# Designs tried in a protein design run: peptides against a protein of PDB entry 5HB3. Part 14

Target 1, 150 residues: chain A of PDB entry 5HB3
Amino acid sequence: RQMQDRCMSEYNQRIRNAPEGSIDPFRMACYKIIGRCDLSNRSLDGLQTDVNDWIWLQFNLARETDRSLELAGESYGLAELQASIREIGLKHFPKTAAEDTNGSFGMFFYLQILAGMFEQAIAYLYPFSYVDAVHFAIALTYYGLLRPVD

## One batch from the design tools (peptide; aimed at target 1 W54)

Design b1_p14_2_s3 (made by RFdiffusion4, then SolubleMPNN; from b1_p14_2, 8 letters changed)
Fold by OpenDDE base, seed 5:
Structure b1_p14_2_s3 (fold): chain B 150 residues (1-150), chain A 14 residues (1-14)
Amino acid sequence: as target 1 above (150 residues)
Amino acid sequence: MEEILKKLHEELTS
């Protein structure tokens, strides 16, 4: 708690008081990651990141905490992450193979898998790659991650 | 990938 408070304090102080262009984005990233600062902004500003960095950050920030212990508005857990992925998927990823012009379906599948959205992931992959969807379904079932509907 | 990331960031900031 003390460390988090310090990180938050430093983070906020730098955002407010640092001269323009003087902010070390890596330092800010450290505060973001370690201190879980400013969970409303789950990005690493000023850093060149890729989708893997983004999703890694999301998982790093996500905590299954008792909501009663979190400050109002700062709750970010797996459910919120899954909701975000769902929303992103609906807006920015192809829904059908015919819509996929850049092969981005695989990335959305990947994001869903990482987020534990296994049923949704398989359902999504199915129209794009039947064979892969079946293989993943078998594997997920084998590991008890996908429950076949009886 | 950059385009996807841009879209992701847009969603996070929207």
Scores: peptide ipSAE 0.064, ipTM 0.754, DockQ to the pose 0.393
OpenDDE base, seeds 1, 2, 3, 4: peptide ipSAE 0.052, 0.056, 0.038, 0.054; ipTM 0.748, 0.751, 0.652, 0.754

Design b1_p14_2_s4 (made by RFdiffusion4, then SolubleMPNN; from b1_p14_2, 9 letters changed)
Fold by OpenDDE base, seed 5:
Structure b1_p14_2_s4 (fold): chain B 150 residues (1-150), chain A 14 residues (1-14)
Amino acid sequence: as target 1 above (150 residues)
Amino acid sequence: MQKILEELHKKLMS
């Protein structure tokens, strides 16, 4: 708690008071990650990031904490992460095999798997790669992770 | 998902 408070204080102080162009984006990233600062902006500003960096950050920021302990409006857990992945999926990834020009469906599948959205992941993968979807479904079922819809 | 499982069952029972 003390470290988090310190990180938050430093983060806020730098954002407000740092001269233009003097902000070290890596330092700010450290504060954001360690202190879970500014959960409303879950990006690393000033850094070139890819999807892997993004998802890594999301998981680092996501915590299952008692909602009673978090300030109103600043809760970010697995449910919110899953919601974000759904939203990103709808906006940035192909919905059908016919729309996929770059093979990006695999990335969205991967994101869903990481987020524990197993049913959605398999359902999504199925029209793109039937064989892979079946194999993953078997594996997930074997481990009790896939809930067959009754 | 149900369709996938049904197909899996068909393949496994075949």
Scores: peptide ipSAE 0.017, ipTM 0.453, DockQ to the pose 0.018
OpenDDE base, seeds 1, 2, 3, 4: peptide ipSAE 0.012, 0.012, 0.013, 0.013; ipTM 0.493, 0.466, 0.485, 0.502; seed 4 fails the geometry check

Design b1_p14_3 (made by RFdiffusion4)
Pose (drawn by RFdiffusion4):
Structure b1_p14_3 (pose): chain A 150 residues (1-150), chain P 14 residues (1-14)
Amino acid sequence: as target 1 above (150 residues)
Amino acid sequence: SAAMEALEKAIMQE
């Protein structure tokens, strides 16, 4: 309780609202991770990072809590992470094979799998490659990670 | 490819 308060406040006063270009980029990153500061802007600004670093941060900052009482601030768990993956899908990725030329649909399928969006990931992949979708569904069903119809 | 790289960078702006 103490450390979360001290770390959150310290980050707001002496880092976010501090002179720009003064604070080490990695240090700001360390505070955002350790203290989960500013869950509203889950980016790694000032660092030479790629899409995998961004993906990692989304999951790294995610935490699951019992759905019974409040958290300090806004919650960020698997549910919020999935909501974020969904909107990235509509905005940046195609739904039909006609919209895809480079083979990028595989990235969104990969994202949905990471987020545990198994039903949606398989349904998304089938139009691009029914063979792979059929077999990935078999792999998931074997371990019990695919909700079937009654 | 360049288009793939542009897509990866566009995703990071989320």

Design b1_p14_3_s1 (made by RFdiffusion4, then SolubleMPNN; from b1_p14_3, 8 letters changed)
Fold by OpenDDE base, seed 3:
Formats: C-alpha cells, sequence, structure tokens
Structure b1_p14_3_s1 (fold): chain B 150 residues (1-150), chain A 14 residues (1-14)
C-alpha cells in the first residue's frame, strides 16, 4: 500500500509538473503496470504500440484481484476486458463477409480467442471461413473450452 | 477512449 501510494504520487507529480519532453515514457509505463496507476487510462503515452502491445497491457492490468484491495474506481478484470473487445468489434470490425474488404475479421477473431470468448469467436468466424470455424470448434471442444448448446 | 483510437490506428496500419 505504501509503495502504491508513492507510485501514484510520483506518477501524478510527473504528469502535472514535468517539462515537456522530459518524461521517460518507459518509466511512466512501469508506474502503469507495476503500480497500477491511473487504470482509467490504459494507454502508454509516448510509446509506439501495436495491437499486440495493447492486448498484452490489457491482460496485465486485468487482474482477478480482491476488489476490496483496489480503489473502487480502479477495478479492471476479465469481464471489463471482454466488454471492451465487444465494443471494439461492434464499432471497428466487419459484421459480414460482404463488409470485409481488408481481411480484418481474423484480428477480431484472435482478440475474442485471447479473451476466452470462444463461443462468440466461433460464431463470428463461421460466416467468413466455414472450414476454419469448424476446425477451431473441434479443437476447443476437445480441450473442454467450447460448450455445445443442447 | 485513447486506447480504442490507438487500437484503431494500429489495426488500420496492418
Amino acid sequence: as target 1 above (150 residues)
Amino acid sequence: SKELEELKKSIMSF
């Protein structure tokens, strides 16, 4: 708790008072990841990041922690991550094969699989690639990750 | 969110 309070204090002081260009973005990232500072902002400012960096950060921040130990405003778990992925899918990914001009459906399928949204991922993939959807469904069922609807 | 905009930019770059 004392370490977390120190991280929060240093993080806030640097954001408010540091001269422009003097902030080490990697140090700020360490405060974000280790200190769990400002979990409402899950971006890494001043760093070039891709989708893999983003999803890695989300999983590191999404901890099944005792909610009683986190400040009420900074709770971020798997459910919140899954909600974010759903929102991203609805806004930024094709819903049908006819809408997919760039083959981006695979990225949304990948994000859903990483987040454990297996049934939704298979249902999404099916109209884009029937064969791949069936193969993934078989594999997920074999590992007990896909629950067939009776 | 800033995160979503960064993700969008990243996805569009791929």
Scores: peptide ipSAE 0.040, ipTM 0.717, DockQ to the pose 0.113
OpenDDE base, seeds 1, 2, 4, 5: peptide ipSAE 0.033, 0.034, 0.032, 0.031; ipTM 0.681, 0.696, 0.680, 0.674; seed 1 fails the geometry check

Design b1_p14_3_s2 (made by RFdiffusion4, then SolubleMPNN; from b1_p14_3, 8 letters changed)
Fold by OpenDDE base, seed 5:
Structure b1_p14_3_s2 (fold): chain B 150 residues (1-150), chain A 14 residues (1-14)
Amino acid sequence: as target 1 above (150 residues)
Amino acid sequence: SEEMEKLKESIMTF
């Protein structure tokens, strides 16, 4: 608690009082990750990040803990992350193989798998790659992660 | 590349 309060204080002080362009983005990232500061902004501003960095950050910030334990009053869990991934998918990823010009379907499949959206991931992959969808379905079923409909 | 840029733009809006 004391560490989080100190991180939050330093983060807020820097955001409000630091001259433009003087903020070390890596230091701010440390406050974001360790101190869980400003969970409404789930990006690392001023850093060149890719999709892997983004998803890694989302999982580090996501907590399944009771809302009562989050000092920041903002709850961000797996459900909110899954909702965000779904929205991103609807807006930016191909819905059919005919729409896929760049092979980007694989990235959306990957994001869904990481987020534990296994049934949706398989259903999405199926029209793009039947063979891969079947192989993943078998593997996920073997590990008890996919719930086959009886 | 264009899809990845759109994804990045979308991700930054969340």
Scores: peptide ipSAE 0.031, ipTM 0.679, DockQ to the pose 0.492
OpenDDE base, seeds 1, 2, 3, 4: peptide ipSAE 0.029, 0.024, 0.026, 0.030; ipTM 0.680, 0.659, 0.668, 0.659

Design b1_p14_3_s3 (made by RFdiffusion4, then SolubleMPNN; from b1_p14_3, 8 letters changed)
Fold by OpenDDE base, seed 4:
Structure b1_p14_3_s3 (fold): chain B 150 residues (1-150), chain A 14 residues (1-14)
Amino acid sequence: as target 1 above (150 residues)
Amino acid sequence: SEEMEELLRSIMEF
């Protein structure tokens, strides 16, 4: 907690007082990751990142904690992440094979799998790649992650 | 592709 408090203090001080363009984005990233600072902004500003970096950050920031123990507005868990993934899917990914122009469906499938949205992931993948959907469904079922209803 | 980069940018805005 002491380290977190220090990170939060330094983070806030830099955000408020540093001249524009003078902030070391790597240092700010460290504060965000270690201190869980500013959870309303779940990105690494000023860094060149990809989707893997983004999702890695989301999982590092996500915590299943008693919300009563967290500061107001600083709660972020798996449910919130899953909600974000759903929203991303609705806005930015193809909904049908006919809409898929760049093969991005696989990325959304990947994000859903990482977020533990297994049933939704398989349902999404099925119209794009039947064979892959079946293979993943079998594997997920084998490991008890997918529970088909009769 | 440029389209993929734009998609990634859009995703990272969340």
Scores: peptide ipSAE 0.047, ipTM 0.721, DockQ to the pose 0.802
OpenDDE base, seeds 1, 2, 3, 5: peptide ipSAE 0.032, 0.033, 0.032, 0.032; ipTM 0.670, 0.668, 0.671, 0.675; seed 5 fails the geometry check

Design b1_p14_3_s4 (made by RFdiffusion4, then SolubleMPNN; from b1_p14_3, 8 letters changed)
Fold by OpenDDE base, seed 2:
Structure b1_p14_3_s4 (fold): chain B 150 residues (1-150), chain A 14 residues (1-14)
Amino acid sequence: as target 1 above (150 residues)
Amino acid sequence: SKELEELKKSIMTF
């Protein structure tokens, strides 16, 4: 708690008072990750990040904690992450095989799997790659992660 | 969201 409070204090102080361009983006990233500061902004400003960095950050910041225990008064959990992934999917990924021009469907499938959206992921993958969808469905069912509709 | 735009840029680079 003391460390988190200190991180938040330093983070807020730097954002408000640091001259433009003087902020070390890596230091700010550390405060973001360790202190869970400013959960409304789930990006690493001033850093070149890829999809893996982004998704890692989202999972790092996501917590199923009661809002009462969050110092920031902000709640970001798995449900919010899943909502973000859905939004990303709707805006930036092909919805059908006919729309797929660059083979990016696999990335969206991957993001859904990471977020525990197993049924949606399989349903999404099926029209793009039947064989892969079946294999993943079998595996997910084996581990009890996919609920077959009785 | 800003995060979405960053992700978009990242995805397009792959």
Scores: peptide ipSAE 0.031, ipTM 0.689, DockQ to the pose 0.113
OpenDDE base, seeds 1, 3, 4, 5: peptide ipSAE 0.030, 0.030, 0.028, 0.025; ipTM 0.683, 0.689, 0.661, 0.647

Design b1_p14_4 (made by RFdiffusion4)
Pose (drawn by RFdiffusion4):
Order: sequence, then C-alpha cells, then structure tokens
Structure b1_p14_4 (pose): chain A 150 residues (1-150), chain P 14 residues (1-14)
Amino acid sequence: as target 1 above (150 residues)
Amino acid sequence: KTLDELIEEAKSKL
C-alpha cells in the first residue's frame, strides 16, 4: 500500500511533470513496470524498441485480480489486453486473403494466441490457411483450450 | 516509434 502510493505519486510529480529530457528514459521505464504507473499509456518512449518490446509490455503490466472488489485506479488484466488486441486487428490487419500480400496476418494470429483468444485466433486464420488452422485447433483441443459448440 | 510505425516496420520484413 505505502510503496504503490509513494511510487505512483513520485512518478507523477518528479518524473512525468519534470523537465523533459532530464530523466533517464530507462528509469521512467523501470517505474512504469515496477509500480505499474500510468497504465493508460503502455509505451516505451525514448528507447530503441520494436514490436516485440511493445507486446511484452502489454502483458508485463497485466495483472489478474479476483472479480469481487475495486483496484486503485483502473484495472488492467487479460480482459483489457484482449480488447486492445481486437482493435489493433480491425485497424492494422486484414480479414480476407485478398487484403494480404506480405503474409502479415500471421502476426495478428500470433497476438491472439498470446492473449488466449483461441477461438477467435483459429477463426481468423482459417481463411488464410485452413490447413494450419485445422491443426492448431487440434493442438488446442487436445489440452482443452478451445471451446467447442454443443 | 508509435505502435502504427512499429507494425508497419515488422510487416516490411516479411
């Protein structure tokens, strides 16, 4: 309780609202991670990072809590992470083979798998490669990670 | 880099 309050306040007063270009970029990153400060802007600004660093941060900051009471601020768990993956799909990735030329649909499928969006990930992949979709579904069904129809 | 830029950069390597 104490550390979360001190860390959150410290970050807002003496880092976010501090002179720009004065605070080490990695230090700001360490506070965002350790204290989960500013879950509204889950980016690694000021660092030479790639898409995998961004993906990692989304999961790194995610935490699951019992759905019974409130959290300090807004919650960020698997549910919110999935909602974020979904909008990235509509905005940046195709749904039909005609919209894809470079083979990028695989990235969105990979994102949905990471987020546990198994039903949606298989349904998304099938139009691009039914063979791979069929077998990935077999792999998931074997471990019980695919909700079938009654 | 923004998320849009990162996605487009990853796509260009395919």

Design b1_p14_4_s1 (made by RFdiffusion4, then SolubleMPNN; from b1_p14_4 with D4E K11I)
Fold by OpenDDE base, seed 2:
Structure b1_p14_4_s1 (fold): chain B 150 residues (1-150), chain A 14 residues (1-14)
Amino acid sequence: as target 1 above (150 residues)
Amino acid sequence: KTLEELIEEAISKL
């Protein structure tokens, strides 16, 4: 709590008082990730990021912490992240092997796995690559991440 | 960048 309060104070002070562009974007990222400052803004300004950075950030920000301990009134949970991944999947990725023109199905599978959508990821991958889907299913089951259907 | 932009960029590199 004390560390978070300090982070929030420093973050707010810097946003208000620092000249534009003078703040180290990595420091701001630290305040966001560690201090959970300004979670309404889920982007890291001033940093070159890719999809891996994005998903990592969202996953970290989606921590289900005790809302009562969060100074930030807004909690972004895993459910919201998963919803975002589902939405992006529907818009940008093939739904069937017949729709696959560029082999991008693997990327959507990857995003679903990173978001903890294991069952959905396997189900999605299966029609594209049976072998890979089975291998991942076995691995996920072994680690207790995939529940066997009773 | 939005997620959509990042995905588009990533797909373009595949």
Scores: peptide ipSAE 0.353, ipTM 0.876, DockQ to the pose 0.753
OpenDDE base, seeds 1, 3, 4, 5: peptide ipSAE 0.346, 0.352, 0.347, 0.347; ipTM 0.874, 0.875, 0.876, 0.873

Design b1_p14_4_s2 (made by RFdiffusion4, then SolubleMPNN; from b1_p14_4, 4 letters changed)
Fold by OpenDDE base, seed 2:
Structure b1_p14_4_s2 (fold): chain B 150 residues (1-150), chain A 14 residues (1-14)
Amino acid sequence: as target 1 above (150 residues)
Amino acid sequence: MSLDELIQEAISKL
């Protein structure tokens, strides 16, 4: 708690008071990650990042906390991440095998799996790669992550 | 970079 509060304080102070261009983006990233500062902005400004950095950050920031204990706008959990993944899917990834021109379906499958969207991920993968979908379904079922609909 | 840009970049590398 004390560390988080200090991170939040330092983050806010720097955002408000630091001269333009004087902010160390790595330091700000540390405050964001450790302190979960400014959860409305789930990006690392001033850093060269990729999709893996993005998804890693989302998982680090996501918490299943009682929303009643969080300030308005500071709630970010798995549900919000899953919503973001769905939106990404709709915008950037093929919906059917017929729409697949670049083989990007695997990346969307990967993002869905990371986000715990197991049923949706398998359903999505199935028309693109039957064999892979079956293998993942078996594995996920074995670990109790995929629930067969009775 | 926006998330959209990150995804587009990732797709371009496939």
Scores: peptide ipSAE 0.324, ipTM 0.874, DockQ to the pose 0.810
OpenDDE base, seeds 1, 3, 4, 5: peptide ipSAE 0.303, 0.309, 0.257, 0.316; ipTM 0.863, 0.865, 0.848, 0.871

Design b1_p14_4_s3 (made by RFdiffusion4, then SolubleMPNN; from b1_p14_4, 4 letters changed)
Fold by OpenDDE base, seed 4:
Structure b1_p14_4_s3 (fold): chain B 150 residues (1-150), chain A 14 residues (1-14)
Amino acid sequence: as target 1 above (150 residues)
Amino acid sequence: MTLDELIQAAISKL
């Protein structure tokens, strides 16, 4: 708690008061990760990041906390992450095999799997790669992660 | 980099 509070204080102070161009993006990233600072901005500004960095950050920031203890609007859990993945899917990924021009369906499938959206992931993958979808479904079912419809 | 940019960049590498 004390460390988190200190991180938040330092983060907020730097964001507000640091001279332009003086902000160390790595230091700010540390504050964001450790302190979960500014959950409205779930990015690492000033750093070259990729999708793996992004998704890693999302998971690090996501917490299932008692919403009663969080400030209004600062709740970020798995549900919000999953919502973000859904939105990404709708915007950037093919909806049908006919729309797939670059094989990007696999990346969206991957993101859904990481986010625990197993049923959606399998349902999404199925029209693109039947065999892979079945294999993943079997594996996920074996581990009790997929809820088969009875 | 925005999330949209990250995703587009990722897709472009596939």
Scores: peptide ipSAE 0.239, ipTM 0.843, DockQ to the pose 0.842
OpenDDE base, seeds 1, 2, 3, 5: peptide ipSAE 0.176, 0.199, 0.050, 0.210; ipTM 0.822, 0.830, 0.745, 0.834

Design b1_p14_4_s4 (made by RFdiffusion4, then SolubleMPNN; from b1_p14_4 with K11I)
Fold by OpenDDE base, seed 5:
Structure b1_p14_4_s4 (fold): chain B 150 residues (1-150), chain A 14 residues (1-14)
Amino acid sequence: as target 1 above (150 residues)
Amino acid sequence: KTLDELIEEAISKL
């Protein structure tokens, strides 16, 4: 709590008093990640990021429902991340094997797996690669991540 | 960059 309060104080002071563009983007990222400052902005401005960085950031900013009592007035959890992944899937990734031109289905499968959307990931992969879907399903079941339908 | 842009960039690199 004390560290978070310090981070928040420093963050607010710097945002208000520092000339535009004078703040080290990495320092700002530290305030956001460690101090949970300005969680309404889920991007790291001034940093070159890719999709992996985005996912990593979302996971770090996400909190489990039971910890929603965090002093940050905004709650962001796994559910919101999963919703974002679903939306991305609908917009940018092939829905069927016939629509697959670049093999991008694997990336969407990967994103769903990272987001803990195991059942949906397997269901998505199945029409593209039956063999791979079955193998992943077996593995996920073995580790207790995929619930067998009784 | 927006998430949409990040995804498009990622797809373009496949």
Scores: peptide ipSAE 0.412, ipTM 0.904, DockQ to the pose 0.720
OpenDDE base, seeds 1, 2, 3, 4: peptide ipSAE 0.400, 0.408, 0.406, 0.410; ipTM 0.901, 0.904, 0.902, 0.904

Design b1_p14_5 (made by RFdiffusion4)
Pose (drawn by RFdiffusion4):
Structure b1_p14_5 (pose): chain A 150 residues (1-150), chain P 14 residues (1-14)
Amino acid sequence: as target 1 above (150 residues)
Amino acid sequence: SYVDEKIQEFFESL
């Protein structure tokens, strides 16, 4: 309780609202991770990072809590992470084979799998490659990670 | 946004 309050406040007063270009980029990153500061802007600004670093951060900052009481601030768990993956799908990725030329649909399928969006990931992949979708569904069903119809 | 830039870089890498 103490450290979360001190760390959150310290980050707001002496880092976010501090002179720009003064605070080490990695240090700001360490605070955002350790203290989960500013869950509203989950980015790694000021660092030479790629899409995998962004993806990692989304999961790194995600935490699951019992759905019984409040958290300090807004919650960020798998549910919120999945909602973010969904909007990235509509905005940046195709849904039909006609919309895809470079083979990028695989990235969104990969994102949905990471987020545990198994039903949606298989349904998304089938129109691009039914063979792979069929077999990935077999792999998931074997371990019990695919909700079938009654 | 940050995530748009990263996704765009991913598309340019293909």

Design b1_p14_5_s1 (made by RFdiffusion4, then SolubleMPNN; from b1_p14_5, 6 letters changed)
Fold by OpenDDE base, seed 5:
Structure b1_p14_5_s1 (fold): chain B 150 residues (1-150), chain A 14 residues (1-14)
Amino acid sequence: as target 1 above (150 residues)
Amino acid sequence: SQMDKLIQEYFDSL
């Protein structure tokens, strides 16, 4: 708690008082990840990142901590991450096989799996790759992660 | 958004 408070204090001080662009983006990342500062902004400005870095960050920020311990507005859990993934899907990824131009459906499937959206992931994958969807469905069912329809 | 850019970059890499 003391560390978090310190991080938050330093983060706020730097954001308010530091000249634009003068703050080490890695330091800001540390404040965000460790201190959970300003979780409303889930991007790392000034860093060269890729999709893998982004998803890693989202998972790191998405903690199933007791919401009671988090300050108001600083709660970001799995549900919020899942919502973000859904939004990404709606915005950027093909919704149907007919819309698939570059084979990017696999990435969205992967993101959904990472986010624990197993049923949605399988349902999404099915029209793109029947065989893969079935294989993953079998595996997920075996591990109790997919609820088969009765 | 940064995310949008990253996703676009991913698509460009395919």
Scores: peptide ipSAE 0.310, ipTM 0.865, DockQ to the pose 0.947
OpenDDE base, seeds 1, 2, 3, 4: peptide ipSAE 0.298, 0.305, 0.298, 0.305; ipTM 0.858, 0.862, 0.860, 0.862

Design b1_p14_5_s2 (made by RFdiffusion4, then SolubleMPNN; from b1_p14_5, 6 letters changed)
Fold by OpenDDE base, seed 5:
Structure b1_p14_5_s2 (fold): chain B 150 residues (1-150), chain A 14 residues (1-14)
Amino acid sequence: as target 1 above (150 residues)
Amino acid sequence: SQLDELIQKYFASL
């Protein structure tokens, strides 16, 4: 894309020529998200971000349709995102209702849903909230996102 | 990892 090439050129020029910290972090974020510049760096430096910002960014950077257009070496797909979510789940989030002391299971459920891990998300939620798990399962099935087990 | 730090911040905000 002509736009992507222009963004890459401007991004590289600014990184090389601008004093450190002089570039507007929001402008750099635009180059990264729209221009897909420097995808090896998956953080938005100089911006205050939370988990929601992180997952949104990773999802946008993990776009499969643009993988064929991306230059060799910077491949980050949905599979890598899902692996990251799985890892942080094992490390930080309760595995059973008995381990849940702060109600954080909802956040992990949320992250799994955003990462397209629908079956795993429902299975995870079930021991914490049976009713919610069933409702989400019905909704996901209705929209064709959850495959019913034969 | 960055995600680890963000998760820890989330837990702290709880």
Scores: peptide ipSAE 0.343, ipTM 0.874, DockQ to the pose 0.760
OpenDDE base, seeds 1, 2, 3, 4: peptide ipSAE 0.255, 0.343, 0.340, 0.274; ipTM 0.866, 0.874, 0.872, 0.867

Design b1_p14_5_s3 (made by RFdiffusion4, then SolubleMPNN; from b1_p14_5, 5 letters changed)
Fold by OpenDDE base, seed 5:
Structure b1_p14_5_s3 (fold): chain B 150 residues (1-150), chain A 14 residues (1-14)
Amino acid sequence: as target 1 above (150 residues)
Amino acid sequence: SQMDELIQKYFESL
């Protein structure tokens, strides 16, 4: 709690008082992750990152618990993360096999799986790869993660 | 956004 409060205090101080671009982006990342500061901005500016880094950050910021149970004034739940993944899909990834030009559907499938969007992931994958979709569906069903249609 | 750029970079890597 003390550490979190300190992070928040320092973050607020730095964001208001420090010259633009003068703050170590890694330090800002620490404030974001540990202090949960300014969760409305889930990007790490000034860092060389990739998609894996991005998704890692999102999961670190995400909480499944209600905001009332968190110490920080700001919270970001799994539902919000899932919404973000949906938005990413709509914006960047092929909607159908016919739209697939570079084979990127697998990444979106992967992101959906990570976010626990199992039914959506399988439904998405099916038109791209029937065999893979069936295999994943079987596995997810076996572990009770997929809800089969009656 | 940063995310958009990252996704774009990913596509470029394919």
Scores: peptide ipSAE 0.304, ipTM 0.862, DockQ to the pose 0.938
OpenDDE base, seeds 1, 2, 3, 4: peptide ipSAE 0.289, 0.301, 0.294, 0.304; ipTM 0.858, 0.864, 0.860, 0.865

Design b1_p14_5_s4 (made by RFdiffusion4, then SolubleMPNN; from b1_p14_5, 7 letters changed)
Fold by OpenDDE base, seed 4:
Structure b1_p14_5_s4 (fold): chain B 150 residues (1-150), chain A 14 residues (1-14)
Amino acid sequence: as target 1 above (150 residues)
Amino acid sequence: SQMDRLIQQYFDSL
């Protein structure tokens, strides 16, 4: 708690007092990740990042809010991340094999798997690659992550 | 959003 409070204080001070562009982006990233500062902004400004960096950040920022300690702060958990991934899918990724022009369906499948959206991921993959969907379904079932619908 | 840009960059890289 003391470390978090210190991070928050330093973050707020730098955001308010530092000239634009003068703050080390990596330091700001540390404040966000370790200090959980300004979680309403789930991006790392000033850093060259890719989709893998983005998803890594989302998972690090997502915390299971112990509902009992819901202090007035914005809670960002797995459910919110899953909602974001659904929105991303609707906006950017092919919905059917007929819409697939660049093979990007695999990335959306990957994102859904990372977010624990196993049933949706398999259902999504199936029309693009039957063989892969079946193989992943078998693997997920083996590990108890996919429940067979009787 | 940053995410939108990152996804677009990903698509451009394919």
Scores: peptide ipSAE 0.339, ipTM 0.876, DockQ to the pose 0.948
OpenDDE base, seeds 1, 2, 3, 5: peptide ipSAE 0.325, 0.335, 0.327, 0.338; ipTM 0.870, 0.875, 0.870, 0.876; seed 1 fails the geometry check

Design b1_p14_6 (made by RFdiffusion4)
Pose (drawn by RFdiffusion4):
Structure b1_p14_6 (pose): chain A 150 residues (1-150), chain P 14 residues (1-14)
Amino acid sequence: as target 1 above (150 residues)
Amino acid sequence: SYDEFLEELHEELT
């Protein structure tokens, strides 16, 4: 309780609203991670990072809490992470094979798998490669990670 | 290429 309050306030007063270019980029990153400060902007600004670093941060900051009472601020769990993956799909990735030339649909399938969006990930992949979709579904069904129809 | 697409995607996400 104490540390979350001190860390959150310290980050807002002495880092976010501090002179720009004065605070080490990695230090700001360490505070965002350790204190989960500013869950509204889950980026690694000021660092030489790639898409994998961004993906990692989304999960790293995600935490699951019992759905019974409030959290300090807004919650960020698997549900919110999935909602974010969905919008990235509509905005940046194709749905039909005609929209894809480079083989990028695989990245969105990979993102949906990471987020546990198994039903949606298989349904998304089937139009691009039914063979792979069929077998990935077999792998998931074997462990019980695919909700079948009655 | 695919690596160029990932760079573009990264810029869009950040």

